# Peptides against a protein of PDB entry 5CWW, part 99

Target 1, 194 residues: chain A of PDB entry 5CWW
Amino acid sequence: VPKLQGPFDFDLNPEDEQDDEVELKDIYVIGEKPRVADLMRGEEEELEMMKEDQHNGLSLNIICLLSTSGQVKICLDIDGVEAQWLPPRSKNKRLFAPPPEPPSLLTFQTFDTLKPAEVTPDGWPMFSEDATSPYSFYVTHPAGITYISLTPWVFRLESELQSDSEAGTEFRIDLLAKGQGSERDRIFTQTRTQ

## One batch from the design tools (peptide; made by RFdiffusion4, then SolubleMPNN)

Design b2_p24_3_s4 (from b2_p24_3, 14 letters changed)
Fold by OpenDDE base, seed 3:
Structure b2_p24_3_s4 (fold): chain B 194 residues (1-194), chain A 24 residues (1-24)
Amino acid sequence: as target 1 above (194 residues)
Amino acid sequence: EQQKKEQEKRKEERKKYEELLRKL
């Protein structure tokens, strides 16, 4: 039987007074890149060519959260949250395990896809995938469609995660955090024909 | 022996990621 997971803690969550009241409507998960080394056991030459592909995805899961207001929160899964199953019903309740520390998600970026005048109480924004990239997606709302791409930062973050040098990592990561966030483009706006 | 080396590599990789992300 699948185990319900949560709550999750959010690290670096902006103290927006609105975040405590954010009703989530959808979730979009970008899985970590497949471990090519585990898949290509015996093809060392092809493994080197696949490492040179600058389009190797992030080694971390990305969790995107979407609110009723059209707020998108981009989170990084540090802990590597995996699907859990309920242990078989052994009658020995180990009643004395300390509660496990809740898994943490690192809040990388938060942004709005809607203008305040486009927000409706009954609004139901939804994620949809982009067939061209696992790191690009759309937010669809009755007011319009927004394209989002994580590609400006995700590959740079992966390059830092794969670096053997701790020297200057803090500086380069600080530049990623302060740099260009996700690309966001409103590709369609519903004109209310009055 | 190979499974132990792979587990050690995964543990070291995870430790590097946790250390990087504590600095984000």
Scores: peptide ipSAE 0.062, ipTM 0.579, DockQ to the pose 0.014
Fold by OpenDDE base, seed 5:
Structure b2_p24_3_s4 (fold): chain B 194 residues (1-194), chain A 24 residues (1-24)
Amino acid sequence: as target 1 above (194 residues)
Amino acid sequence: EQQKKEQEKRKEERKKYEELLRKL
C-alpha cells in the first residue's frame, strides 16, 4: 500500500509578505535524469551513444507547486524523496523510533504567472508538460497560458553538482542565485470580450 | 557500502545547495 508523504518543510521559502495560506492547486514533478548506466546494465555498446543524452538533465528531482493565484514555486528535492510503501504489518512495533524528520524541499524560485487582476478566488491553474523539453512546461489558467522553462539554470546547476572542485563554486553558485531564473513567457492571453 | 557512499554524495549535494540558496 502506498504511504502518504508529507508534510514537507520548505527551506529558504521567501517570507510571503502575505500570511495568506497559499492554496496549492497543482503539482508538477520533473524527475531526476535517468541513470542510464543502471537501466542499461547489459548492453555495453549502446552505453556510449546514450552518454551524450545523460548530460542534458539535473540529477535532482524538481517539484513545481502551483497556487490558486498562479504563483509557481520551484523546489529542489535534495533529500531524494522516493515512493514510500507502508511496511508490512510485522508484529514488532519498535515503539521507540522517533518520527522521521519531515523531508525538506529547497525553494529555488517563486514567481507569478498571473497579474493581480487575473487572479480569481475559484481559479484552477494547471500544469502541462512540454513535449519538446523535460525542463519546460505550461501553466494554463482561464486568463491565459504561460510557458515556463528551467533551462537557464538547470544545466548550470547540474554542472556545479558534478563539479569536484570547490574552487569558484561559491561564485558560480552566486551567479546561479542572482542570474536568470526560470524563463517565463505568456504565450496566450484570453481576450475579455467586452 | 554503496548506500553509505550515496548518502554521503546526497549530503555533499545538500550542503552545496544549502550554501547556494542561502545566497538566493
Scores: peptide ipSAE 0.086, ipTM 0.608, DockQ to the pose 0.019
Fold by OpenDDE base, seed 2:
Structure b2_p24_3_s4 (fold): chain B 194 residues (1-194), chain A 24 residues (1-24)
Amino acid sequence: as target 1 above (194 residues)
Amino acid sequence: EQQKKEQEKRKEERKKYEELLRKL
């Protein structure tokens, strides 16, 4: 049986200027890149070709959260939250070890996909995958469809995570945090039929 | 032995991430 995980702490969460608790409606998880080196034990030639392809995804899980208002929050799983299973009910009362410190998610970016006039109290925005890229997805709402791509920063972040050089890492990470965030494009807007 | 090296590698990666986070 899967173990319920959470609560999660959100590190670097900007104080939402609105005292209103963000009501979440959907979650989208982009899994970490498979360790190709661990999977391809014996195929050194294919390993070199896959290293040259700049398409090696991020070594971190990405957690995307979507609110009723169409706000998207992009979080990085730095702690490496693994799928947990409930131990088989052995009658040994394991003394409740204090709950482990809740895993933290690093808030990388927050942005809106809806205009204030498009937000409805009964709105149910949802994520959907892009078949062409694991780092791109859509937010679908009755008001419209928004394309989102994490590609502007994901591969740069991965290059820093894989770098052996500590020199300038802080500066490059600061540039990633302050630089070009996720791509966002409204690809469809529902025309209100009068 | 291999599992221990992989756990050490994961700990080093985590330390790099924690260091990156402290600088953000």
Scores: peptide ipSAE 0.062, ipTM 0.586, DockQ to the pose 0.015
Fold by OpenDDE base, seed 1:
Parts: structure tokens; sequence; C-alpha cells
Structure b2_p24_3_s4 (fold): chain B 194 residues (1-194), chain A 24 residues (1-24)
């Protein structure tokens, strides 16, 4: 049985100046790139062709949260939160482990997909994957569809995470943090036919 | 005044982000 995980602490979460509990409607998780070395334990010949593909993803999980208002929050799982299962009902209550510290998620970016006039109380925005890229997705709302791509920053972030050199890291991270965030394109808008 | 506070908040968040990325 899957274990319920959470609460998660959100590092660098902008204090929602609205004490109003942001009603979340959907969650989208982009898993870390597969460690080919862990999958290919036993077949040396296919390992060389797949080494070129190892450069094509982030080594961190990405958690996207979607509110009723069409706000997207993109979080990075730096702690490497793994799927946990309820221990089998073995009668030995280890009652004495301190609860692990709640896992933290780093808020990378927050942005809106809806205009204020498009927000409805009964709005039910949803995520959907893009079949062409693991780092692209859509937000669908009755008012319209927004394409989102993480590609402007995800590969740069991965390059920093794989860099053994501290030299220039501060500058490149500053560029990443200053740079353009996720791409957003409204591909469809529901025209109210008068 | 609100825009200045929001810019300062974004600047602090960014510094914390940069610090966290340096710890990775």
Amino acid sequence: as target 1 above (194 residues)
Amino acid sequence: EQQKKEQEKRKEERKKYEELLRKL
C-alpha cells in the first residue's frame, strides 16, 4: 500500500500574501532522468549508444502544482523524495524513530496561465503531458489551453548539477535565476460566441 | 510601494535559490 507522503515544506515559496488557502486542483510530476547505469547492469554494448541520451534530462524530480486560479507552481525535489510504501503489518511498532524531518521542495517558479477575467470559482484546470517532450506539458482550462515548456532552463540546470567545477557556478546560477523561466504559450482561447 | 516590496521579496527568494543551488 502506498504511504501518504507530506506535508511538504516549500522552500522559497513566496508567502501567498493571501492567507487564503490556495485551492490546488492538479499535480504533475516529471521524474528524474533514468540512471542508465542502474538499468543496464549486464549489457555493455547498448550502454555506449545510450550515453548520448543521458544528456537529455534533469537528475531531479520536478513537481508542478496547479491552482483553481490557473497558477502553476514549479518545484524541484532536491532531497530526492522516493516513493514510500507502508511497512508490511509486522507487529513490531518501532515507536521510537523520531519522525523524519518533512521533505522540502524548492519553489523554482510561479506563474499564471489565466487572465484575472478568465478565473472562475468553479474552474477546474488540469495538466496533460506533451508526447513530444518530457519537459513540456499543457494546462487545460475552460477558458483556454496553455502550452508550457521547461526546456529554457532544465538543461542548463542539469549542466550545473553535473558540473564538478565550482568555478563560474555562481555566475551561471545567477544567469539561470535571472534568465527566462518556463516558456508559456496560449495555444487556444475559448471565444465566447456572443 | 507594493511593487518595491515584491521586487525585494523576489530578490531575497533568488538569493536563497542561488545559495541552495551552490549547496548541490
Scores: peptide ipSAE 0.104, ipTM 0.647, DockQ to the pose 0.029; fails the geometry check

Design b2_p24_4_s1 (from b2_p24_4, 10 letters changed)
Fold by OpenDDE base, seed 5:
Structure b2_p24_4_s1 (fold): chain B 194 residues (1-194), chain A 24 residues (1-24)
Amino acid sequence: as target 1 above (194 residues)
Amino acid sequence: SFTPLNPDHRAGPEPLIKLAKKRK
């Protein structure tokens, strides 16, 4: 029987301690893509197809959180969620190894999709997928629709995660962290007809 | 000027560096 996993711990920056009061309204999960090394164990034909697809997705789960205020939090499952199975009901008092610590989520980026004047107490922002890209999605709110894309950083991060060389990794990751974050574009704004 | 309700936040490189080193 598959084990239910969670809750997740959030590695929030201490500056984000004010985020403990954030009322979450929606969650959007982008599942990890198989690592190239894990694919090399499969049929060579799939590997050739994936070499042509220059855009291998991230080998980490991405968990996007959306607050009532329209704040988006992009979290990375850095520990990886391994499929866990319930231990067999064997009567032997084997000292159950302490349950593995819940995976920690790294908050990669936090940003707003609404202006302060657009935030309403009854607002219910929602995620929706982009059928054209696994790393793009929309945030829909009564005030408008915001397009989000993780593509500016996700593939660069994956390249570093798959790199066999430690040389320059710290420098390239520093550039990634300081570089272009998630794309955010307000594609629609609801005009209040007075 | 879009003044967000909350400031944009980005993780530092340190956790990502640690992750990259763990996978190598």
Scores: peptide ipSAE 0.545, ipTM 0.927, DockQ to the pose 0.516
Fold by OpenDDE base, seed 3:
Structure b2_p24_4_s1 (fold): chain B 194 residues (1-194), chain A 24 residues (1-24)
Amino acid sequence: as target 1 above (194 residues)
Amino acid sequence: SFTPLNPDHRAGPEPLIKLAKKRK
C-alpha cells in the first residue's frame, strides 16, 4: 500500500505573503525520471528504452500549481520524495522513526497565464499534458489556452545534478537561474462572438 | 503595458547549488 506522502512544505518566498490567499484550482505533476545509475541495477530491458530518449529527464519531481487567477507555480521537490511504502504490518512496534520532515518544495518559477481582464471569479483553469513532451503542458481557461514548456532549463539542470565535477557547477546554475525560464505562449484566445 | 496580476518570480541559484553539491 503506498504511504500517503505530504504535507509538502512550500518554501514560498517570504515576499510572496500574498501566496497564502492563492486559491489553488489544479495540480500537475511531472514525475522524476530514474537516474541511469539506478536503472543499471534494474532490469536491462528498461535501460534500452530509456537510451533512445536522447534527453534524460530531470531526476526531481516537478509539481505545477495553478490558481483560479491563472497563476502557475513551478515547484521542484529538492528533498526527493522517496516512494514510501507502508511498512508491512509486522506486529513488532518498531519505534516509528520520527516522521520524516515533509519534503520541501522549491518554487523555481511563478508566472501568470491570464491577463487581469481575463480573470473571472468562476474561472476554472486546468492543466493538460502535451503528448509531444513530458516537460511541456497546457493551461486551458475559458479565455484561452497557454502552452508551457520547461525544456529551456530542465535538461540543463539535470546535467548539473548528474555531473561528477564540482568545477563550474555554481556558475552554470547561476546562469540557469538568471537565464531563460519556462516558455510561455498563448496559442489560443477566445474571441467573444458578440 | 500589461501589468500582470502577479509578478513573475524566479528562484535564486542557492537552493539548486546546495542540491547539486549534495548529489556529488
Scores: peptide ipSAE 0.543, ipTM 0.925, DockQ to the pose 0.536
Fold by OpenDDE base, seed 1:
Structure b2_p24_4_s1 (fold): chain B 194 residues (1-194), chain A 24 residues (1-24)
Amino acid sequence: as target 1 above (194 residues)
Amino acid sequence: SFTPLNPDHRAGPEPLIKLAKKRK
């Protein structure tokens, strides 16, 4: 039985700790995809089909947070949630392993999906999945719908995490961090009928 | 120019570099 891991300590950067006033309304999690190297320990025949899916997802969990104001935080689980299996029900000593330190979350990107004039106290922004892409989703609010895609950076990050070469890693990560962030497109805006 | 309610934020490269080095 997978152990429910939590609460996650959001090591929100101490600069983001001032945002403790952000009322979170929704959470959207994109689970990590297994590393190709870890899949290579399985049956060889399914490996060829998975190589053709050139879009191997990120080997990190992504946690998206949504506030009442329509602010989105894209967080990465950088410590990696090692799949903690419930210890086998051996009768003997409860070695209380110290609770694993909560995984550190890196806030990769923060951005608004609403204009200040669209923010309402009773606004209930919500996440919804995009059935066409595991790294895309929607934020729905009474004022409108925003499409979000992580594809501009997620595959490039994964390429760096899987590369055996240390050469140029710092440079490529610097380019990634300064490059195109998450795509954000307002696909629908509710016209205030006066 | 709509001033966003919150500023857009992007992580620096340093945490990602550290992560990449840990995986190699």
Scores: peptide ipSAE 0.545, ipTM 0.926, DockQ to the pose 0.514
Fold by OpenDDE base, seed 4:
Structure b2_p24_4_s1 (fold): chain B 194 residues (1-194), chain A 24 residues (1-24)
Amino acid sequence: as target 1 above (194 residues)
Amino acid sequence: SFTPLNPDHRAGPEPLIKLAKKRK
């Protein structure tokens, strides 16, 4: 039986501590893609085919959080969620290994999907997947639908995480962090019939 | 321009640099 993982600790920037009051309504998880190198340790021939699929996803779990106000937080599991199995019911008092420290989540990006005038106390924004891309999704609210894509940075980040070269890593990551963030496009706005 | 309810925020590069170095 897979172990329920969580709660997650947010390594929130102290500026984001004000966000502890954010009422979360939904969570969307993009699971890590296995490292091609780790999958391929057995079969050299499949390594070539998977290298051509340059669209290897991020080797980190992405946890998206959605508030009642339509705020989205894109969080990265930087510690890596190792698949934890429930300890076998063996009677031996395995010393309760201190509960593994909850994985630290890095808030990569925070942004609103609603205008202040669209926020309602009874709002129920929800995530929905994009069947065409594992790194794209929608936020649906009665006021409208927002398309979100992580593709502008995810593949570049993965390239740096898989690169054997330390040369220029800091520079390229700095460019990534300052460069284009997640794409956010309002694709539908509900006209309030007054 | 509607001011967002919350400002857009983005992480600095430092945690990502640390992660990248740990994986090399």
Scores: peptide ipSAE 0.546, ipTM 0.926, DockQ to the pose 0.527

Design b2_p24_4_s2 (from b2_p24_4, 10 letters changed)
Fold by OpenDDE base, seed 2:
Structure b2_p24_4_s2 (fold): chain B 194 residues (1-194), chain A 24 residues (1-24)
Amino acid sequence: as target 1 above (194 residues)
Amino acid sequence: SYTPLNPDHRSGPEPLIELAKRRK
């Protein structure tokens, strides 16, 4: 039986205390891709094919949160939430290990997809997948559709996570965090029928 | 001009730097 995981602690900066009141409407999860090192323990033949697929995905789970206001929060599972299963009812009193500390999610980026005038109290924005890329998706709201892509940073982050050298990693990650975030493009806007 | 309700926010690099160091 799968164990319910959560609550998730969000590493929110204290300046984002106003974010605690964000009513979430939808969640979109991008599962982690296996690390190249984990693949190297597998069949040598798949290694040659994966060298050509330069676009190895991020070795972190990405959890996207969507609020009623159309705010998107891109969260990274840095701790690595492993699928936990309820231990089989073996008679042995496994000392209930204290419930593992709830996994912490890093809020990588927060941004809006709606203008203030487009936000409605009964708004129900939703995520939808982009079949062309695992790191792109849409936010659909009655006011319009917004395309989102994580590709500007996700592959660069993975490159740093896979690098054997510590040299320059701190600098490059700092540049990544401050540099180009997620792409956001409003591809459709509903004409306000007065 | 697209005016968001809230400013775009980003985390600091520190947690990612720590993660990268742990994986080396």
Scores: peptide ipSAE 0.526, ipTM 0.903, DockQ to the pose 0.501
Fold by OpenDDE base, seed 3:
Structure b2_p24_4_s2 (fold): chain B 194 residues (1-194), chain A 24 residues (1-24)
Amino acid sequence: as target 1 above (194 residues)
Amino acid sequence: SYTPLNPDHRSGPEPLIELAKRRK
């Protein structure tokens, strides 16, 4: 029987003392793509197709969280949430296995999709996928629609995770973390018809 | 009360650097 996993701990900024007050409205998950090295165990033909797609997806699960206020949190599954199965009902309760630490998600980026004046208590923001890219999506709110793309960083991060060279990795990851984050574009704003 | 919008936040690079090192 599959074990239910969760809750997940989020690496929340300690300065976000108000995170306990964030009412989540939606979740959007971008599943990890297999690493090229893991695919090399398969047939040669799949390997050629994946080499040509220089845009191999991130070998990490991405969990996007959306609050009532239109705040988006982009979280990365750094530890890799493995499918856990309920231990067989073997009578030997190994009493002393420390409870598995809850998996921690890295909050890579947090940003708003709404202006303060657009936030409503009854707002129901929702995620929707972009059919053109697994790393792009929309946030729909009564006030407007925001396009989000993770493409500015996701492919660069994967390149660093797949690189055999240690040289410059720390520097490039530091630049990635501090550099251009997710693209955010308000593609539609609801005009108050007077 | 409307929760004020949080500022944009980014994580530090350290967890990603550690991950990259573990995969090499």
Scores: peptide ipSAE 0.526, ipTM 0.893, DockQ to the pose 0.612
Fold by OpenDDE base, seed 5:
Structure b2_p24_4_s2 (fold): chain B 194 residues (1-194), chain A 24 residues (1-24)
Amino acid sequence: as target 1 above (194 residues)
Amino acid sequence: SYTPLNPDHRSGPEPLIELAKRRK
């Protein structure tokens, strides 16, 4: 029987204390791509097809959170939440290992998809997938539609996570964290019919 | 120009650096 997991802790920046009042409206999850090392244990044929897909996805789960205000949080599952199964009812009173600490999510990036004048108390923004890319999606709100892509950083991050070289890793990750974040483009704006 | 309500916030690199070190 699968075990329910949660709650999750968020590694929020202390400056994000204002986020305690953020009403979440939607969640979008991008599942981790299997690590190349994990694929090598399996079907050799899938490895050849994945080599042609030059852009192996991130070996981390990505959790996108969307607020009523149109704020998006891109969170990374750094701890790697694995599927947990209920332990078999072994009668032996094994000393209850302390419950594993709840997994922490890293808030990689927070950004808005609405202008201040577009935010409404009754707004219901929603995520929708992009069928052309697993790392791109849309935020739909009554005020408009925003395209989001994680591609500017996801593949570079994965390259660092898969690199055997320690040389320059800290520097490159620092540049990644400070560099170009997620792409955001308003593709449609609802004209208020006066 | 897209003027967000809040500035774009980014995490520090430290957790990702630590993750990268754990995987090497």
Scores: peptide ipSAE 0.526, ipTM 0.903, DockQ to the pose 0.489; fails the geometry check
Fold by OpenDDE base, seed 1:
Structure b2_p24_4_s2 (fold): chain B 194 residues (1-194), chain A 24 residues (1-24)
Amino acid sequence: as target 1 above (194 residues)
Amino acid sequence: SYTPLNPDHRSGPEPLIELAKRRK
């Protein structure tokens, strides 16, 4: 049985003091991909083919949060919440381990998928997967459907996280954080039939 | 064009820089 992990502490930008009022409606998780360096410890022969797949996923879990208003938060598990399995019911050791500090999630990006006029009190936005990409998904709302892709930054971030060189990493990550964020495209808008 | 309720926000680079340093 997987251990219930949480609560997560969100490393909320202090400017987002209003975040406590955001009613979350859905969560979408993109599991981490193994680091190329960790794959290299295994079978040598399959290594050559994996180098060409430039599309190695991010070695971080991504947690996407969706509010009633259609606001999306893209959070990164930078502390590495490893899948904790419930320890086997061995009797005695449950007692005195201090509760592990809740892992902190970095809010990488926050953005809206709805216009103010599209937000409804009874609106129920939901995530859905994109079968063509693990780093793309949809937000479905009665007002419309929005395509979201993390591809503009995830692969660049992974490249920096896997780089052996310290030189320029800080600069490139700064450029990444300030550069193009997640792609957002409204693929469908519900026409209010009067 | 989206007219968001709230402006788009992004984290600073610092946590990611620290993460990158820890992995080296």
Scores: peptide ipSAE 0.527, ipTM 0.905, DockQ to the pose 0.492

Design b2_p24_4_s3 (from b2_p24_4, 11 letters changed)
Fold by OpenDDE base, seed 3:
Structure b2_p24_4_s3 (fold): chain B 194 residues (1-194), chain A 24 residues (1-24)
Amino acid sequence: as target 1 above (194 residues)
Amino acid sequence: SFVPLNPDHRAGAEPLIALAKRRK
């Protein structure tokens, strides 16, 4: 039987005290892709050529959270949360294993998809996939549809995670964190016919 | 001017740097 996992702790900026009141409405998960180094353990020569062409996805799970207000949080599973199963009903071992530390998610980016005037108490924003890209998706709300893409940073981050060289890694990751975030484009706006 | 309800937020680099070091 699969074990229920959670709660998850979010590495939220403590200054965002307003985030605790955010009611979540939807979750969108982008599963990790296997690391190139783990796949290529047998072929040293092909590793060099495949590093260039593999628009391989991020070797981290991405968890997107959507609030009632249309706020999106892009979270990264840095600790590597694995599927857990309930232990077999063997009788006696009250292994009081200390409760596993709750997995921590890094909130990589937070942004709004709705204007303040578009937020409604009965609003039910939802995620939907983009069939053309695993790292792009839509937020649909009665007020409009917003396209989101993680492609501006996801492949660059993976490149740094796969790099064998320590030289300049800290600098390049710092530039990535300060650089272009997720793409956000409002593709449709519902005109309120008054 | 689009005034968001919440400011755009970005994580610091430190957790990602630590992750990159653990994978080497």
Scores: peptide ipSAE 0.559, ipTM 0.929, DockQ to the pose 0.535
Fold by OpenDDE base, seed 2:
Structure b2_p24_4_s3 (fold): chain B 194 residues (1-194), chain A 24 residues (1-24)
Amino acid sequence: as target 1 above (194 residues)
Amino acid sequence: SFVPLNPDHRAGAEPLIALAKRRK
């Protein structure tokens, strides 16, 4: 039986004290892809498939959070949250392991998908995947549909995480953090028939 | 003009830099 995980600690910038109680409506998880270095220990055939899929995904889990207001938080699992399973009932080993430190998530980006006039108290925005890209998805709300893509930064971040050279890494990551974030495009807006 | 309810927020680079260093 899987163990319930959480709560997660969010590494928020101290300026983001507007952690107003964001009522979450949906969660979308993009699982990590194995690191190329870990695959190089595998069979040559797996290496060839991953070379052809030059779009090696991010070696981090991505957790997207969606609020009632249509706010999206893109969170990165920096610490590597492992799936925990409840120990089988038969082992009386009280693993009084100290409660593992709560997993921390880095809030990489936060942005709105709705205008203030589109937000409703009874709103129910939902995530849906893009079948064409593992790093793209949609936010569907009665007011409209927003396309989101993480592709502007995800592959660049992975390149830095896999680089053997320390030279310029700090600079390039700083540029990534300050540069173009996730793509956000409103592809459909519901016309209010007045 | 899309006026968001909340401003767009971005993390600092420091946690990602630290992660990159740990993987080298």
Scores: peptide ipSAE 0.558, ipTM 0.930, DockQ to the pose 0.517
Fold by OpenDDE base, seed 5:
Parts: structure tokens; sequence; C-alpha cells
Structure b2_p24_4_s3 (fold): chain B 194 residues (1-194), chain A 24 residues (1-24)
């Protein structure tokens, strides 16, 4: 029987004290792609084709959260939440190992998709997939539609995670964290007919 | 110009650096 996982703790920066008031409306999950090393254990032939597909996805689960205000949080599962199964009801009083600490999600990026004047208390923004890319999606709100792409950083991050060299990794990751974040483009704005 | 309600926020590099080190 699959075990319900959660709650998840978010590693929120203490400066984001405003996060406690965020009413979440939707969630969008981008599953991790298998690591090249994990693929190597299988069929060598699939590996050659995947080397040509330069766009190996991130070997981390990505959890996108959407608030009523149109705020998006891009969270990364750094700890790697494995599927947990309910332990078999064996009566052996195994010493209650303290429940494993809930997995922490890293909030990689937080950004708004709505202008202050577009935010409504009854707003219901929603995620929708982009059929052309697993790392792109849309936020739809009555005020408009915003395209989001994680492609500016996701492949660079994966390259650093798969690199055998420690040389310069810290510097490149620091540049990645400070550099170009997720792409955000408002593709449609609903004109309020007065 | 898109003026957000809240400023864009990003995590520090430290957790990602730690992750990269664990995978090597």
Amino acid sequence: as target 1 above (194 residues)
Amino acid sequence: SFVPLNPDHRAGAEPLIALAKRRK
C-alpha cells in the first residue's frame, strides 16, 4: 500500500515571512528524469540515443506552487523523496526509530505572474502543461496567461550535477543561482471591458 | 514594465553546491 508522504517542509528564507499568508491554489509537478548513471545499468543502446538528445532533463523532482495572488514558487526535491510503502504489520515492536524528518524542498525561485491590480481575492490561477516541453508550462488566470520556462537554468544545473569534476562547480552553481532564472512571458492579457 | 506584488526571490547556491558534492 503506498504511504501518503508529507507534510513537506519548505526551506523558506526567513526574509520571506510573507510566505505564511500565501494561499496555494494549484500544484504542478515535473518528475525527475533518470540519471545517466542509472540508465547505464540498463541497455547501452538507449544511452547512445540519449547522449545525442542534448536536453537531458533535471535529475530532481520539481514542484511548482501557485498562490491565489499568482505567485509561483519553483521548489526542488534535493533529498530525493523515494516512494515509501507502509511497513508490513509485523507485530515486532521494532524500536520506534524517530520518524524520518520530513523531506525539505528547496525553494529555488519565487516570482509573480500577476500585477497588483490583477490580484483578486477570488482569483483561481491554474497551471497547464506545455506539450512542447516538460520544463515549460502556463499559468492561467482570468486576468491573463503567463508562459513559464525553466529551461534557462534546468539543463545547466543538471550539467553540474552530472559533472565528475569538482573544479569550478561551486563557482558555476553560484553563477547559476544568481544568473538567469525561469523565463516568464505574459502571452495574453484580458482587457476588462468596462 | 511588469511590477510584481512581491520581489523575485531566489535561493542561495549553498544547497545546490552541497547536492552537487553529494553526487560526486
Scores: peptide ipSAE 0.559, ipTM 0.930, DockQ to the pose 0.504
Fold by OpenDDE base, seed 1:
Structure b2_p24_4_s3 (fold): chain B 194 residues (1-194), chain A 24 residues (1-24)
Amino acid sequence: as target 1 above (194 residues)
Amino acid sequence: SFVPLNPDHRAGAEPLIALAKRRK
């Protein structure tokens, strides 16, 4: 039986102290792709198919959070939360290891999908998948639909995480963090029928 | 000018740099 994990600690920048008031309405999870090193246990044919796919994913879980206000948080599981299973019934109550430190999520990016005038107290924004890309999705709200893509940074980040060279890694990651963030495009806006 | 309700925020590079170092 899968173990329910949480609570998660969000490494929110102290500037986000206002986040305690953010009412979350939806969550969207993009599972990590296996790392090259983890693939070495598979059959060679599965390894080749997965190597082609490895250029196409991040070796980190991505947790997207959506508030009533249409704020999106893109969070990265930098600690690598492994799937935990409930221990089989038969083993002696191992001394409850101190509850593992709550996994830390890095809030990579926070941004709005709604204008202030579009925010409603009863707003119910929702995530929807993009069937064409695992790293793209939509935020739907009565006021409109916003397309979001993580592709501007996700593949570059993975390239740095898989690089065997330490040379220039810090510089390139700094450029990545300061560079182009997630793509955000309003594809539909509901016309107020006056 | 579009004034967002919340400012756009981006994490610093430091946690990602630390992650990259742990994987090498």
Scores: peptide ipSAE 0.559, ipTM 0.929, DockQ to the pose 0.525

